# Peptides against a protein of PDB entry 4N7V: the designs that were tried, part 83

Target 1, 222 residues: chain A of PDB entry 4N7V
Amino acid sequence: TLRSITSPLVAHRLKPIRQKTKKAVVSILDSEEVCVELVKEYASQEYVKEVLQISSDGNTITIYYPNGGRGFPLADRPPSPTDNISRYSFDNLPEKYWRKYQYASRFVQLVRSKSPKITYFTRYAKCILMENSPGADFEVWFYDGVKIHKTEDFIQVIEKTGKSYTLKSESEVNSLKEEIKMYMDHANEGHRICLALESIISEEERKTRSAPFFPIIIGRKP

## One batch from the design tools (peptide; made by RFdiffusion4, then SolubleMPNN)

Design b2_p18_1_s1 (from b2_p18_1, 5 letters changed)
Fold by OpenDDE base, seed 2:
Structure b2_p18_1_s1 (fold): chain B 222 residues (1-222), chain A 18 residues (1-18)
Amino acid sequence: as target 1 above (222 residues)
Amino acid sequence: MEFPEEEPFEPLPPSLPL
């Protein structure tokens, strides 16, 4: 099943974006829907031959073929749906479209990893918890130039000198120079606070059923 | 149409604007 390969994509709260590659254009729309346009070139003109339009919650996939499959000239936005529109639920999506859905999902996950959910200013750094899940990316930009980027898989450190390295185990973290450990301690504290606030705010958001609370900014640059 | 699922995405900035 598709579910055994990927979960439904989640595009809520993402800003509109459009990215063109050689054979596809992927977009997040103002509506937070996700579109994959399949592109072919004929006589030095690019045409959209197929469109997958995915709902913001990833559960509904609408597929159409512009101009009855003849294609529509590539433009600054997806072509409007025409006749012969197919609509599928996530669990009923034909296997022939799974790779295209996975492509959309990977793009959304990338955008989420770059989309601030919580921005927290400390005395020493700007901390940012991103929208991706599980294990959201966490960035710390120290005002003195040190940078720390935490992901589910690694920690990247950029020192004042511009020296950069990646840590993949607790042993490597424990082997850091004392001066770098101070930055890591601060980053970890900021991360803990952001995760705690995310939990509290998410629960309150659930209770109130109001407009989204995220993204949120806590504090200001000193 | 074979979909180039391996085609890399264009780089995004470290943090998108709010």
Scores: peptide ipSAE 0.308, ipTM 0.851, DockQ to the pose 0.056
Fold by OpenDDE base, seed 4:
Structure b2_p18_1_s1 (fold): chain B 222 residues (1-222), chain A 18 residues (1-18)
Amino acid sequence: as target 1 above (222 residues)
Amino acid sequence: MEFPEEEPFEPLPPSLPL
């Protein structure tokens, strides 16, 4: 099943973006829907032959073939659907479209990992908790030039000298020089605070059923 | 149409603008 290889994509709160590759254009729309446009070149012109439009919650996939499959000239946005539109739920998506859905999902995941959910300014750093889940990316930009990027899989450190390295285990973290440990400690504290705030704010958001509270900014740059 | 699942995305900045 599709569910065995990916979860429904989640594009909520993501800002519009459009990225062109050789064979596809992927977009997040103002509506937070995700579009994959399949592109074919003909006579030195690019045409959109197929469009997958995926709902913001990833559960509905609308597929259409512009101009009856003849294609529509590639433009700055997906072509409007006409007749012969197919609509599928996530669990009923034909296997022939699974790769295209996964492509959209990977793009959304990438965008989420780069989309600030909580920005927290400390005395020493700008901390950013991203939108991806589980294990949201967390970036710390120290005002003195040190950078720490935490993911679920690793911690990347960029020192003042520009020296960069990746830590993949707790043992490696524990082996850090004392000076770097200080930055790591601060990063971890900022991370803890952001996670705590995320939890609290998300609960209030659930209770109020208002417009999204995120993204938020806590504090200000000194 | 062979859709290459492996078409790399263009790099995004460390954090997108708010």
Scores: peptide ipSAE 0.308, ipTM 0.851, DockQ to the pose 0.056
Fold by OpenDDE base, seed 3:
Structure b2_p18_1_s1 (fold): chain B 222 residues (1-222), chain A 18 residues (1-18)
Amino acid sequence: as target 1 above (222 residues)
Amino acid sequence: MEFPEEEPFEPLPPSLPL
């Protein structure tokens, strides 16, 4: 099943974006829907031959073929659905579209990993918890120039000198110089606070059923 | 039409604007 390979994508709270590759254009719309446009070149003109439009919660996929499959000239936005429209639920998506869905999902996950959910200013750093899940990316920009980027898989450190390295195990973290450990300790504390606030705010958001509370900014640059 | 699943996305900044 598709579900055994990936979960439904989640594009809620993401800002509109459009990226073109050689054979596809992927977009997040103002509606927070995700579009994959399949592009073919003919006579020095690019045409959109197929569009996958995915709902913001990833559960509904609308597929259409502009101009009955002849294609529509590539523009600055997806062509409107007019011809040969099919609608599928996530669990009923034909296998031939799974790779295209996965492409959309990977793009959304990338955008989420770069989309601030919580920005927290400490005495020493700007901390940012991102929208991706599980294990949201966490960035710490120290005002003195040190940077720490935490992901589920690694920690990247950029020192004041510009020296950059990646840590992939606890052993490597434990082998850090004492000065760098101080930055890591501060980063970890900021991370803990952001996760705690995320939990509390998400619970209040659930109770109120109002407009989204995220993204939020906590504190100010000193 | 073979979908280029392996084509990398364009690089994004470390943090997108709010």
Scores: peptide ipSAE 0.310, ipTM 0.851, DockQ to the pose 0.056
Fold by OpenDDE base, seed 1:
Structure b2_p18_1_s1 (fold): chain B 222 residues (1-222), chain A 18 residues (1-18)
Amino acid sequence: as target 1 above (222 residues)
Amino acid sequence: MEFPEEEPFEPLPPSLPL
């Protein structure tokens, strides 16, 4: 099943973006829907032959073929659906579309890993917790030029000199120079605070059932 | 039409603007 390969994508709170490759264009719309346009070139003109439009919660997939499959000239946005529309739930999506859905999902995951959910200014750094899950990316931009980027898989450090390295184990973290450990300790504290705030705010958001509370900014740059 | 799933996405900045 598709569910055994990927979960429904989640595009809530993501800003509109459009990226073109040779054979496809992927977009997040103002509506937070995700579109995959399949592109073919004829006589130096690009045409959209197929569109997958995925709901913001990833559970509904609308598929259409512009101009009865003849294609529509590539533009700055997906072509509007025609009368020849197929609509599927995530669990009923035909297998022939699974790869295209996975492509959309990977794009959304990438965008989420770059989308601020919580921005927290400390005395020493700008901390950013991203939208991706599980294990959201966390970035710390120290005002003195040091940068720490935490992911589920690694920690990247950029020192004041511009020297950069990646840490993939606790042993490597423990072997850091004392001066770098101070930055790491601060980053970890900022991360803890962001996670705590995320939990509290998410709970209030659930209770009120109003508009989304995120993204938020805590504090201000000194 | 084989969808080139292997085409890498264009690089994004470390953090998108708020």
Scores: peptide ipSAE 0.307, ipTM 0.849, DockQ to the pose 0.068

Design b2_p18_1_s2 (from b2_p18_1, 5 letters changed)
Fold by OpenDDE base, seed 1:
Structure b2_p18_1_s2 (fold): chain B 222 residues (1-222), chain A 18 residues (1-18)
Amino acid sequence: as target 1 above (222 residues)
Amino acid sequence: MEFPEDEPFEPLPPSLPL
C-alpha cells in the first residue's frame, strides 16, 4: 500500500513555492495544496502533460491531463483542472501515481524542514524550530556568529572562524571542546523550551479550533 | 512517463523567511 511507504503529506502553514526540474515542476499553492506538473519538451517549448494536485492534508489527490492529454504550455502556475479529472483518496491512489506522490511528499518535507514554526530569541541566539516531523529541525544562530543546526540525524556546528563539522553520535558531542559545549548547552536549552511551547500552544490551538497559532515569535532581537 | 525521482531538489535557504 502507499501508506506502507509514506504518510499523507502535510502542507499546512507552508508558504507558496514553485520549483522546476527537468521533468517536473512542484508547487505549494496559496491554498496550501501541492501540485506536481509533469513536463515534456516539444519544439523548444515545455508542456504540462499531467498534473497531480494534492490537498493540504495529503488525503485527496486530483489528477488531470491538460488539454485532453495534448498538454498545456508551462506557465508560472499549474494549469486549471479540466472536465476530465480523476479524484482519489490517499488509500485509493493507483500504484502508477505512488512515485509522483512520494516526490511531492519529499518536497513538502524539505520545505517543512526550512519553515519556521517557532522563532525564539534568547539572550545569546536566535532559535528556530521548524515545521517538519517527526524530529523537527532546530537551528540556533548565535549573535557572535556561531551556528548550530540540529536534525534527527546529525548536529552541524559552524564556529566563529567558519570551521564547520558534523556530529553524528553522542560520543562526538561529548568530545567537543569546552567552549563549544557551552554553545551546545544553550542550543539544547533553547530546543527544550521550543518543544515545550510547541506542546502547550498546540494543545490550546486544538481547544479553541480557531485560526492557526503558528508560526509564532517569542522574545525579540536584542 | 518515468518520473525522475532521483533529481535532487534545488537547495533552499537554511530558513525561509517568516
Scores: peptide ipSAE 0.302, ipTM 0.848, DockQ to the pose 0.069
Fold by OpenDDE base, seed 5:
Structure b2_p18_1_s2 (fold): chain B 222 residues (1-222), chain A 18 residues (1-18)
Amino acid sequence: as target 1 above (222 residues)
Amino acid sequence: MEFPEDEPFEPLPPSLPL
């Protein structure tokens, strides 16, 4: 099943973005829907031959073939649906579309990893917890130029000198110079605080059933 | 239609604007 290889994508709170590759264009719309446009080149012109429009919660997929399948010239936005429209739930999506859905999902996850959910200013740094899950990316921009980027898979450090390196184990973290450990400690504290705030705010959102509280900014530069 | 599964996304900035 599709569910065995991916979960429904979640595009809530993401800003509109459009990215073109050679064979596809992927977009997040103002509606927070996600579109995959499959592109074919003919006579030096690019045409959209197929569109997957995915709901913001990932559970509904609308598929259409512009201009009766002949294709519609590639533009700055997805072409409008035509009369030949198919609508599927996530669990009923035909297998032939799974790769395209996964492509959309990967893009959304990438965008989420770059989308601030919580921005927290400390005395020493700007901390940012991103929207991706599980294991949201966390960035710390120290005002003195040090940067720490935490992901589920690694920690990247950029020192004042511009020297950069990646840490993938606790052993490597423990081998850091004491000066860098101080930055790491501060980053970890900021991360803890952001996660705590995320939990509290999310619970309040659930209780109030109001408009989204995220993204939020806490504090300011000193 | 053949779909490029391995076509990488273009790099995004470290943090997108709010």
Scores: peptide ipSAE 0.309, ipTM 0.851, DockQ to the pose 0.069; fails the geometry check
Fold by OpenDDE base, seed 4:
Structure b2_p18_1_s2 (fold): chain B 222 residues (1-222), chain A 18 residues (1-18)
Amino acid sequence: as target 1 above (222 residues)
Amino acid sequence: MEFPEDEPFEPLPPSLPL
């Protein structure tokens, strides 16, 4: 099943973006829907031959073939759907479209990992908790030039000297120089605070069922 | 149409603007 390979993509709160690759254009729309345009070149012109439009919650996939499959010239936005539209639920998506859905999902995941959910300014750093889940990316930009980037898989450190390295285990973290541990401690504290605030704010958001509370900014640059 | 699963995305900035 598709579900055994990937979960439904989640594009909520993501800002519009359009990225062209060799064979596809992927977009997040103002509606927070995700579009994959399959591109074919013919006579030095690029045409959109197929479009997958995926709902913001990833559960509905609308597929259409512009100009009855002849294609529509590539433009700055997806072509409008015509009368020949197929609509699928996530669990009923034909296997022939799974790779295209996965492509969209990977893009959304990437965008989420770069989309601030909580920005927290401390005395020493700008901390950013991203939208991806589980294990949201967390970035700390120290005002003195040190940078720490935490992901589910690793911690990347960029020192003042420009020296960069990746830590993949607790033992490696514990082996850090004392001066770097201080930055790590601050980063971890900022991370803890962001996670705590995320939990609290998400609960209030659930209760109110109003407009999204995120993204938020806490504090200000000194 | 063969859609390569491994088509790379263009690099995104470390953090997108708010």
Scores: peptide ipSAE 0.302, ipTM 0.849, DockQ to the pose 0.057
Fold by OpenDDE base, seed 2:
Structure b2_p18_1_s2 (fold): chain B 222 residues (1-222), chain A 18 residues (1-18)
Amino acid sequence: as target 1 above (222 residues)
Amino acid sequence: MEFPEDEPFEPLPPSLPL
């Protein structure tokens, strides 16, 4: 099943973006829907031959073929659906579309990893918890130029000198110089606070059933 | 239509604007 290889994509709270690759254009729309346009070149012109439009919650996929499959010239936005529209639920999506759905999902996950959910200013740094899940990216930009980027898989450190390195285990973290450990300690504290706030705010959001509380900004740059 | 699932996305900035 598709569910065995990916979960429904989640595009909620993401800002509109459009990215063109060699054979596809992927977009997040103002409606928070996600579109994959499959592109073919003919006579030095690019045409959209197929469109997958995915709901913001990833559960509904609408597929159409512009101009009855002849294609529509590539433009600044997806072509409008025509008469021959197929609509599928996530669990009923034909296997022939799974790769395209996965492509959309990977793009959304990338955008989420770059989309601030919580911005927290400390005395020493700007901390940002991103929207991706599980294990959201966490960035710490120290005002003195040090940067720490935490992901589910690694921690990247950029020192004042511009020296950069990646840590993949606790032993490597423990082997850091004392001066760098101070930055790590601060980053970890900021991360803890952001995760705690995320939990509390998400619970309040659930209770109120109002407009999204995220993204949020806590504090200000000193 | 064949789809190159392995085509990398263009790099995004470290943090998108709020």
Scores: peptide ipSAE 0.303, ipTM 0.851, DockQ to the pose 0.056

Design b2_p18_1_s3 (from b2_p18_1 with P6D E16L)
Fold by OpenDDE base, seed 4:
Structure b2_p18_1_s3 (fold): chain B 222 residues (1-222), chain A 18 residues (1-18)
Amino acid sequence: as target 1 above (222 residues)
Amino acid sequence: EEFPDDEPYEPLPPSLPL
């Protein structure tokens, strides 16, 4: 099943973006829908032959073939659907479209990992908790030039000297020089605070059923 | 399948603008 290889994509709160490759264009729209345009070149002109439009919650996939499959000239946005539109739920998506859905999903995951959910300014750093889940990316930009990037899988450290390394285990973290541990401790504290705030704010958001509270900015750059 | 399996995205910055 598609569900065995990916979860429904989640594009909520993501800003519009459009990326073109040789064979496809992927977009997040103002509506937070995700579009994959399949591109074919003919007579030195690029045409959109197929469009997958995926709902912001990833559960509905609308597929259409512009101009009855003849294609529509590639433009700055997906072509509008006309007739012969197919609509599928995530669990009923034909297997022939799974790879294209995964393409969209991976893109959304990437964008989420780069999309600030909480920006927190401390005395020493700008901390950013990203939108991806589970295990949201967390970046710390120290004002003195040190950078720490935490993911679910690793911690990347960039020292003042520009020396960069990746930590993949607790033992490696524990083996850090004392000076680096200080930065790590601060990063971890900032991370803890962001996660706590995320929880509190998300609960209030649930209660109010208002417009999204995120993204938020806490504090000010010194 | 005709759809590529290679790295299909342009690099994104560490964090996107708010």
Scores: peptide ipSAE 0.253, ipTM 0.828, DockQ to the pose 0.081
Fold by OpenDDE base, seed 1:
Structure b2_p18_1_s3 (fold): chain B 222 residues (1-222), chain A 18 residues (1-18)
Amino acid sequence: as target 1 above (222 residues)
Amino acid sequence: EEFPDDEPYEPLPPSLPL
């Protein structure tokens, strides 16, 4: 099943973006829907032959073939649906579309890992918790030029000198120079605070059932 | 035609603007 390969994509709170490759264009729309346009070139003109439009919660997939499959000239946005529309739930999506859905999903995951959910200014750094889940990316930009990027898989450190390295185990973290450990300790504290705030804010958001509270900014740059 | 293998996405900045 598709569900055994990927979960429904989640595009909520993501800003509009459009990226073109040779064979496809992927977009997040103002509506937070995700579109995959399949592109073919004829006589130096690019045409959209197929569109997958995926709901913001990833559960509904609308597929259409512009101009009865003849294609529509590539533009700055997906072509409007025509009368030949197929609509599927995530669990009923035909297998022939799974790879295209995965393409959209991976793109959304990438965008989420770069989309601030919580920005927290400390005395020493700008901390950013991203939208991806589980294990959201966390970035710390120290005002003195040190940078720390935490993911589920690794920690990247960029020192004041521009020297960069990646840590993949607790042993490597423990072997850090004392001066770098101080930055890591501060980063970890900022991360803890962001996670705590995320929990509290999410609970209030659930209770109020109004507009989204995220993204949020805590504090200000000194 | 099978959708081609993973065409790499364009690089994104470490953090998108708020």
Scores: peptide ipSAE 0.291, ipTM 0.847, DockQ to the pose 0.068; fails the geometry check
Fold by OpenDDE base, seed 2:
Structure b2_p18_1_s3 (fold): chain B 222 residues (1-222), chain A 18 residues (1-18)
Amino acid sequence: as target 1 above (222 residues)
Amino acid sequence: EEFPDDEPYEPLPPSLPL
C-alpha cells in the first residue's frame, strides 16, 4: 500500500513556493494545496502533460491531463483542471502515481524542515524549532557565531572558527571539548523548552478550535 | 505519451529559497 511507503503529506501553514526541475514543477499554492506538474519539452517549448493536485492534508489527490492530454504551455502556476478529472483518496491512489506522490511528500517534508514553527530568543541564541515531523529539525544560532543544527539523524556543529563537524552518537557528543559542551547544553535546554511549548500550544489550539497559533515567536533578540 | 516510470524527478535541492 502507499501508506506502507509514506504518510499523507502535510502542507498546513507552509508558504507558497514553486520549484522547477527538468521533468517536473512542484508547488505549494496559496491554498496550501500541493501541485506536481509533469513537464515534457517539444520543439524547445515546455508543456505540462499531467498534474497531481494534492490537498493540504495529503488525503485527496486530483489528477488531470491539461488540454486533453496534449499538454498546456508551462507557466508561472499550474494549469486549471479541465475535463476528465480523476479524484482519489490517499488509500485508493493507483500505484502508477505513487512515485509522484512520494516526490511531493519529500518536497513538502524538505520545506517543513526549513519552516519555523517556534522561534525562541534566549540571552545567547536564536532557537528555531521547524515544522517537519517526526523529530523536527532544531537550529540554534548563537550571537557569537556558533551554530548547532539538530535533526532526527545527527547534530551539526559550526564553531566560531568556521570549523564544522557532525555528531551521530551520544559517545561523540560526550567527547566534545568542554567549551563546546556549554553551547550544546544551552541548545538542548532551548530544544526542551520549544518542545514543551509546542505541546502546550498545540493542546490549547485543539481546545479552542481557533485560527492556527503557529508559527510563534517567543522573546526578542537582546 | 505516458511519462516513463523512470525516476521522473531530480533530487530536491538541499537549499530552498524560503
Scores: peptide ipSAE 0.038, ipTM 0.722, DockQ to the pose 0.051
Fold by OpenDDE base, seed 3:
Structure b2_p18_1_s3 (fold): chain B 222 residues (1-222), chain A 18 residues (1-18)
Amino acid sequence: as target 1 above (222 residues)
Amino acid sequence: EEFPDDEPYEPLPPSLPL
Protein backbone atom coordinates (compact mmCIF):
# COMPACT_ATOMS: atom_id res chain seq x y z
CA THR B 1 0.00 0.00 0.00
CA LEU B 2 1.03 3.64 -0.35
CA ARG B 3 0.67 3.98 3.42
CA SER B 4 3.39 1.35 3.92
CA ILE B 5 5.81 3.62 2.01
CA THR B 6 4.79 7.10 3.18
CA SER B 7 2.26 8.94 5.32
CA PRO B 8 -0.11 11.57 3.93
CA LEU B 9 1.75 14.84 3.44
CA VAL B 10 0.87 17.77 5.69
CA ALA B 11 1.19 21.25 4.18
CA HIS B 12 -0.71 23.24 6.83
CA ARG B 13 0.89 26.58 7.76
CA LEU B 14 3.42 26.37 4.91
CA LYS B 15 4.06 29.49 2.85
CA PRO B 16 3.46 29.42 -0.91
CA ILE B 17 6.47 28.27 -2.93
CA ARG B 18 7.09 27.16 -6.51
CA GLN B 19 10.13 25.19 -7.68
CA LYS B 20 10.86 24.17 -11.25
CA THR B 21 13.04 21.22 -12.16
CA LYS B 22 13.71 19.66 -15.56
CA LYS B 23 10.73 17.29 -15.49
CA ALA B 24 8.43 18.77 -12.87
CA VAL B 25 7.23 21.87 -11.10
CA VAL B 26 6.20 21.50 -7.48
CA SER B 27 4.15 24.17 -5.74
CA ILE B 28 2.59 24.90 -2.41
CA LEU B 29 -0.38 27.17 -3.12
CA ASP B 30 -1.95 29.96 -1.07
CA SER B 31 -4.64 27.39 -0.22
CA GLU B 32 -1.87 25.18 1.26
CA GLU B 33 -2.62 22.58 -1.42
CA VAL B 34 0.36 20.95 -3.13
CA CYS B 35 0.66 20.65 -6.90
CA VAL B 36 3.02 18.54 -8.98
CA GLU B 37 3.07 19.58 -12.62
CA LEU B 38 4.68 17.08 -14.99
CA VAL B 39 6.58 18.97 -17.66
CA LYS B 40 7.45 17.95 -21.21
CA GLU B 41 9.43 19.99 -23.71
CA TYR B 42 8.27 20.20 -27.34
CA ALA B 43 9.58 22.56 -30.02
CA SER B 44 11.50 24.65 -27.44
CA GLN B 45 8.34 25.16 -25.34
CA GLU B 46 7.55 23.52 -22.00
CA TYR B 47 4.09 22.02 -21.50
CA VAL B 48 2.30 20.72 -18.42
CA LYS B 49 0.97 17.28 -19.36
CA GLU B 50 -0.32 16.09 -16.00
CA VAL B 51 -1.12 17.70 -12.65
CA LEU B 52 -1.43 16.12 -9.23
CA GLN B 53 -3.21 18.46 -6.83
CA ILE B 54 -2.99 17.23 -3.25
CA SER B 55 -5.05 18.61 -0.37
CA SER B 56 -3.29 20.32 2.54
CA ASP B 57 -3.85 17.24 4.73
CA GLY B 58 -2.57 14.90 1.98
CA ASN B 59 -5.72 12.76 2.01
CA THR B 60 -7.27 13.84 -1.32
CA ILE B 61 -5.48 13.70 -4.67
CA THR B 62 -6.99 15.33 -7.75
CA ILE B 63 -5.38 14.36 -11.03
CA TYR B 64 -6.05 16.06 -14.34
CA TYR B 65 -4.57 16.28 -17.83
CA PRO B 66 -4.61 19.79 -19.34
CA ASN B 67 -6.10 20.08 -22.85
CA GLY B 68 -7.07 16.41 -22.92
CA GLY B 69 -3.45 15.37 -22.45
CA ARG B 70 -2.08 17.65 -25.19
CA GLY B 71 -0.63 19.83 -22.45
CA PHE B 72 -0.85 23.44 -21.39
CA PRO B 73 2.05 25.90 -21.78
CA LEU B 74 4.05 26.15 -18.56
CA ALA B 75 3.19 29.31 -16.64
CA ASP B 76 3.80 30.88 -13.22
CA ARG B 77 1.02 28.76 -11.66
CA PRO B 78 -0.60 25.36 -12.24
CA PRO B 79 -3.23 25.25 -15.00
CA SER B 80 -6.82 25.14 -13.77
CA PRO B 81 -8.48 21.72 -13.77
CA THR B 82 -10.87 21.54 -16.75
CA ASP B 83 -10.69 18.15 -18.44
CA ASN B 84 -10.39 14.50 -17.37
CA ILE B 85 -10.42 15.09 -13.62
CA SER B 86 -10.00 12.11 -11.31
CA ARG B 87 -10.25 12.31 -7.54
CA TYR B 88 -8.74 9.74 -5.18
CA SER B 89 -8.35 9.26 -1.48
CA PHE B 90 -4.84 8.57 -0.23
CA ASP B 91 -5.61 4.88 0.31
CA ASN B 92 -7.22 4.52 -3.14
CA LEU B 93 -4.49 6.25 -5.15
CA PRO B 94 -3.45 4.08 -8.12
CA GLU B 95 0.08 2.71 -7.83
CA LYS B 96 1.17 4.49 -11.02
CA TYR B 97 0.92 7.80 -9.13
CA TRP B 98 2.77 6.71 -5.97
CA ARG B 99 6.19 7.98 -7.07
CA LYS B 100 4.71 11.37 -7.93
CA TYR B 101 2.98 11.52 -4.57
CA GLN B 102 6.24 10.61 -2.84
CA TYR B 103 7.97 13.39 -4.76
CA ALA B 104 5.42 15.87 -3.43
CA SER B 105 5.68 14.41 0.07
CA ARG B 106 9.47 14.65 0.17
CA PHE B 107 9.31 18.25 -1.02
CA VAL B 108 6.75 19.16 1.64
CA GLN B 109 8.88 17.46 4.29
CA LEU B 110 11.90 19.45 3.11
CA VAL B 111 9.95 22.72 3.23
CA ARG B 112 8.65 21.80 6.69
CA SER B 113 12.22 21.19 7.89
CA LYS B 114 13.00 24.78 6.84
CA SER B 115 9.77 26.40 8.07
CA PRO B 116 9.92 28.02 11.53
CA LYS B 117 7.24 26.83 13.93
CA ILE B 118 8.71 28.42 17.05
CA THR B 119 11.38 31.13 17.08
CA TYR B 120 12.85 31.63 20.54
CA PHE B 121 15.39 34.31 21.41
CA THR B 122 17.60 33.50 24.37
CA ARG B 123 20.28 35.63 25.98
CA TYR B 124 22.88 34.01 23.72
CA ALA B 125 21.11 32.69 20.61
CA LYS B 126 18.21 32.65 18.19
CA CYS B 127 16.60 29.21 18.44
CA ILE B 128 14.23 27.86 15.78
CA LEU B 129 12.07 24.76 16.01
CA MET B 130 10.88 23.72 12.55
CA GLU B 131 7.55 22.29 11.33
CA ASN B 132 8.73 18.81 10.29
CA SER B 133 7.73 15.73 12.27
CA PRO B 134 8.54 13.45 13.96
CA GLY B 135 11.79 14.84 15.36
CA ALA B 136 11.55 18.43 14.13
CA ASP B 137 14.75 20.13 13.03
CA PHE B 138 16.16 22.58 15.55
CA GLU B 139 18.57 25.38 14.69
CA VAL B 140 20.54 27.56 17.08
CA TRP B 141 22.25 30.71 15.84
CA PHE B 142 24.47 32.07 18.59
CA TYR B 143 25.06 35.81 18.45
CA ASP B 144 28.82 35.23 18.59
CA GLY B 145 28.75 33.24 15.33
CA VAL B 146 28.49 29.61 16.54
CA LYS B 147 25.74 27.61 14.84
CA ILE B 148 24.17 24.28 15.79
CA HIS B 149 21.70 22.37 13.62
CA LYS B 150 19.98 19.35 15.17
CA THR B 151 18.05 16.80 13.12
CA GLU B 152 16.70 13.39 14.01
CA ASP B 153 19.82 11.85 12.44
CA PHE B 154 22.71 14.19 13.27
CA ILE B 155 24.01 17.38 14.84
CA GLN B 156 25.95 19.84 12.71
CA VAL B 157 28.26 22.32 14.43
CA ILE B 158 29.77 25.43 12.87
CA GLU B 159 32.39 27.02 15.11
CA LYS B 160 33.41 30.69 15.28
CA THR B 161 36.35 29.94 12.98
CA GLY B 162 33.98 28.57 10.35
CA LYS B 163 35.09 25.00 11.06
CA SER B 164 32.14 22.68 10.42
CA TYR B 165 31.57 19.07 11.44
CA THR B 166 28.73 16.58 11.90
CA LEU B 167 28.10 14.41 14.95
CA LYS B 168 26.15 11.15 14.49
CA SER B 169 26.55 9.44 17.88
CA GLU B 170 26.56 10.20 21.58
CA SER B 171 30.22 9.16 21.68
CA GLU B 172 31.11 11.93 19.24
CA VAL B 173 29.06 14.44 21.26
CA ASN B 174 30.83 13.37 24.44
CA SER B 175 34.21 13.85 22.75
CA LEU B 176 33.56 17.55 22.07
CA LYS B 177 35.83 20.20 23.56
CA GLU B 178 34.52 21.78 26.74
CA GLU B 179 33.89 25.12 25.02
CA ILE B 180 31.67 23.44 22.42
CA LYS B 181 29.85 21.45 25.11
CA MET B 182 28.73 24.74 26.64
CA TYR B 183 27.10 25.72 23.33
CA MET B 184 25.55 22.26 23.05
CA ASP B 185 24.14 22.49 26.57
CA HIS B 186 22.53 25.83 25.76
CA ALA B 187 21.17 24.47 22.47
CA ASN B 188 19.69 21.47 24.28
CA GLU B 189 18.02 23.71 26.86
CA GLY B 190 16.54 25.91 24.14
CA HIS B 191 15.33 22.78 22.37
CA ARG B 192 13.65 21.47 25.52
CA ILE B 193 11.89 24.79 26.07
CA CYS B 194 10.66 24.94 22.46
CA LEU B 195 9.27 21.40 22.68
CA ALA B 196 7.52 22.20 25.96
CA LEU B 197 6.01 25.38 24.51
CA GLU B 198 4.93 23.54 21.36
CA SER B 199 3.02 21.05 23.50
CA ILE B 200 1.32 23.73 25.62
CA ILE B 201 0.43 25.96 22.68
CA SER B 202 -0.87 23.03 20.62
CA GLU B 203 -3.16 22.02 23.47
CA GLU B 204 -4.56 25.55 23.80
CA GLU B 205 -5.00 25.71 20.03
CA ARG B 206 -6.99 22.47 20.17
CA LYS B 207 -9.24 23.83 22.93
CA THR B 208 -10.00 27.17 21.28
CA ARG B 209 -10.48 25.86 17.70
CA SER B 210 -9.39 29.29 16.51
CA ALA B 211 -7.01 30.32 13.74
CA PRO B 212 -3.58 28.65 13.95
CA PHE B 213 -1.33 30.00 16.68
CA PHE B 214 1.84 28.98 14.86
CA PRO B 215 4.28 30.26 13.77
CA ILE B 216 5.19 31.96 17.04
CA ILE B 217 8.05 34.24 18.04
CA ILE B 218 9.06 34.25 21.70
CA GLY B 219 11.33 36.90 23.15
CA ARG B 220 13.48 39.34 21.22
CA LYS B 221 17.07 39.70 20.16
CA PRO B 222 18.96 41.29 23.04
CA GLU A 1 8.69 8.27 -19.46
CA GLU A 2 8.94 7.26 -15.82
CA PHE A 3 9.05 10.07 -13.29
CA PRO A 4 12.60 10.15 -11.94
CA ASP A 5 12.78 9.46 -8.21
CA ASP A 6 16.00 11.49 -8.02
CA GLU A 7 14.67 14.73 -9.51
CA PRO A 8 16.44 17.33 -7.39
CA TYR A 9 14.75 20.14 -5.53
CA GLU A 10 16.12 23.65 -5.58
CA PRO A 11 18.27 24.48 -2.56
CA LEU A 12 16.43 26.07 0.35
CA PRO A 13 17.94 28.41 2.94
CA PRO A 14 18.54 27.11 6.47
CA SER A 15 15.35 28.87 7.54
CA LEU A 16 12.60 30.23 5.33
CA PRO A 17 11.28 33.72 6.05
CA LEU A 18 8.28 34.05 8.38
Scores: peptide ipSAE 0.258, ipTM 0.830, DockQ to the pose 0.057

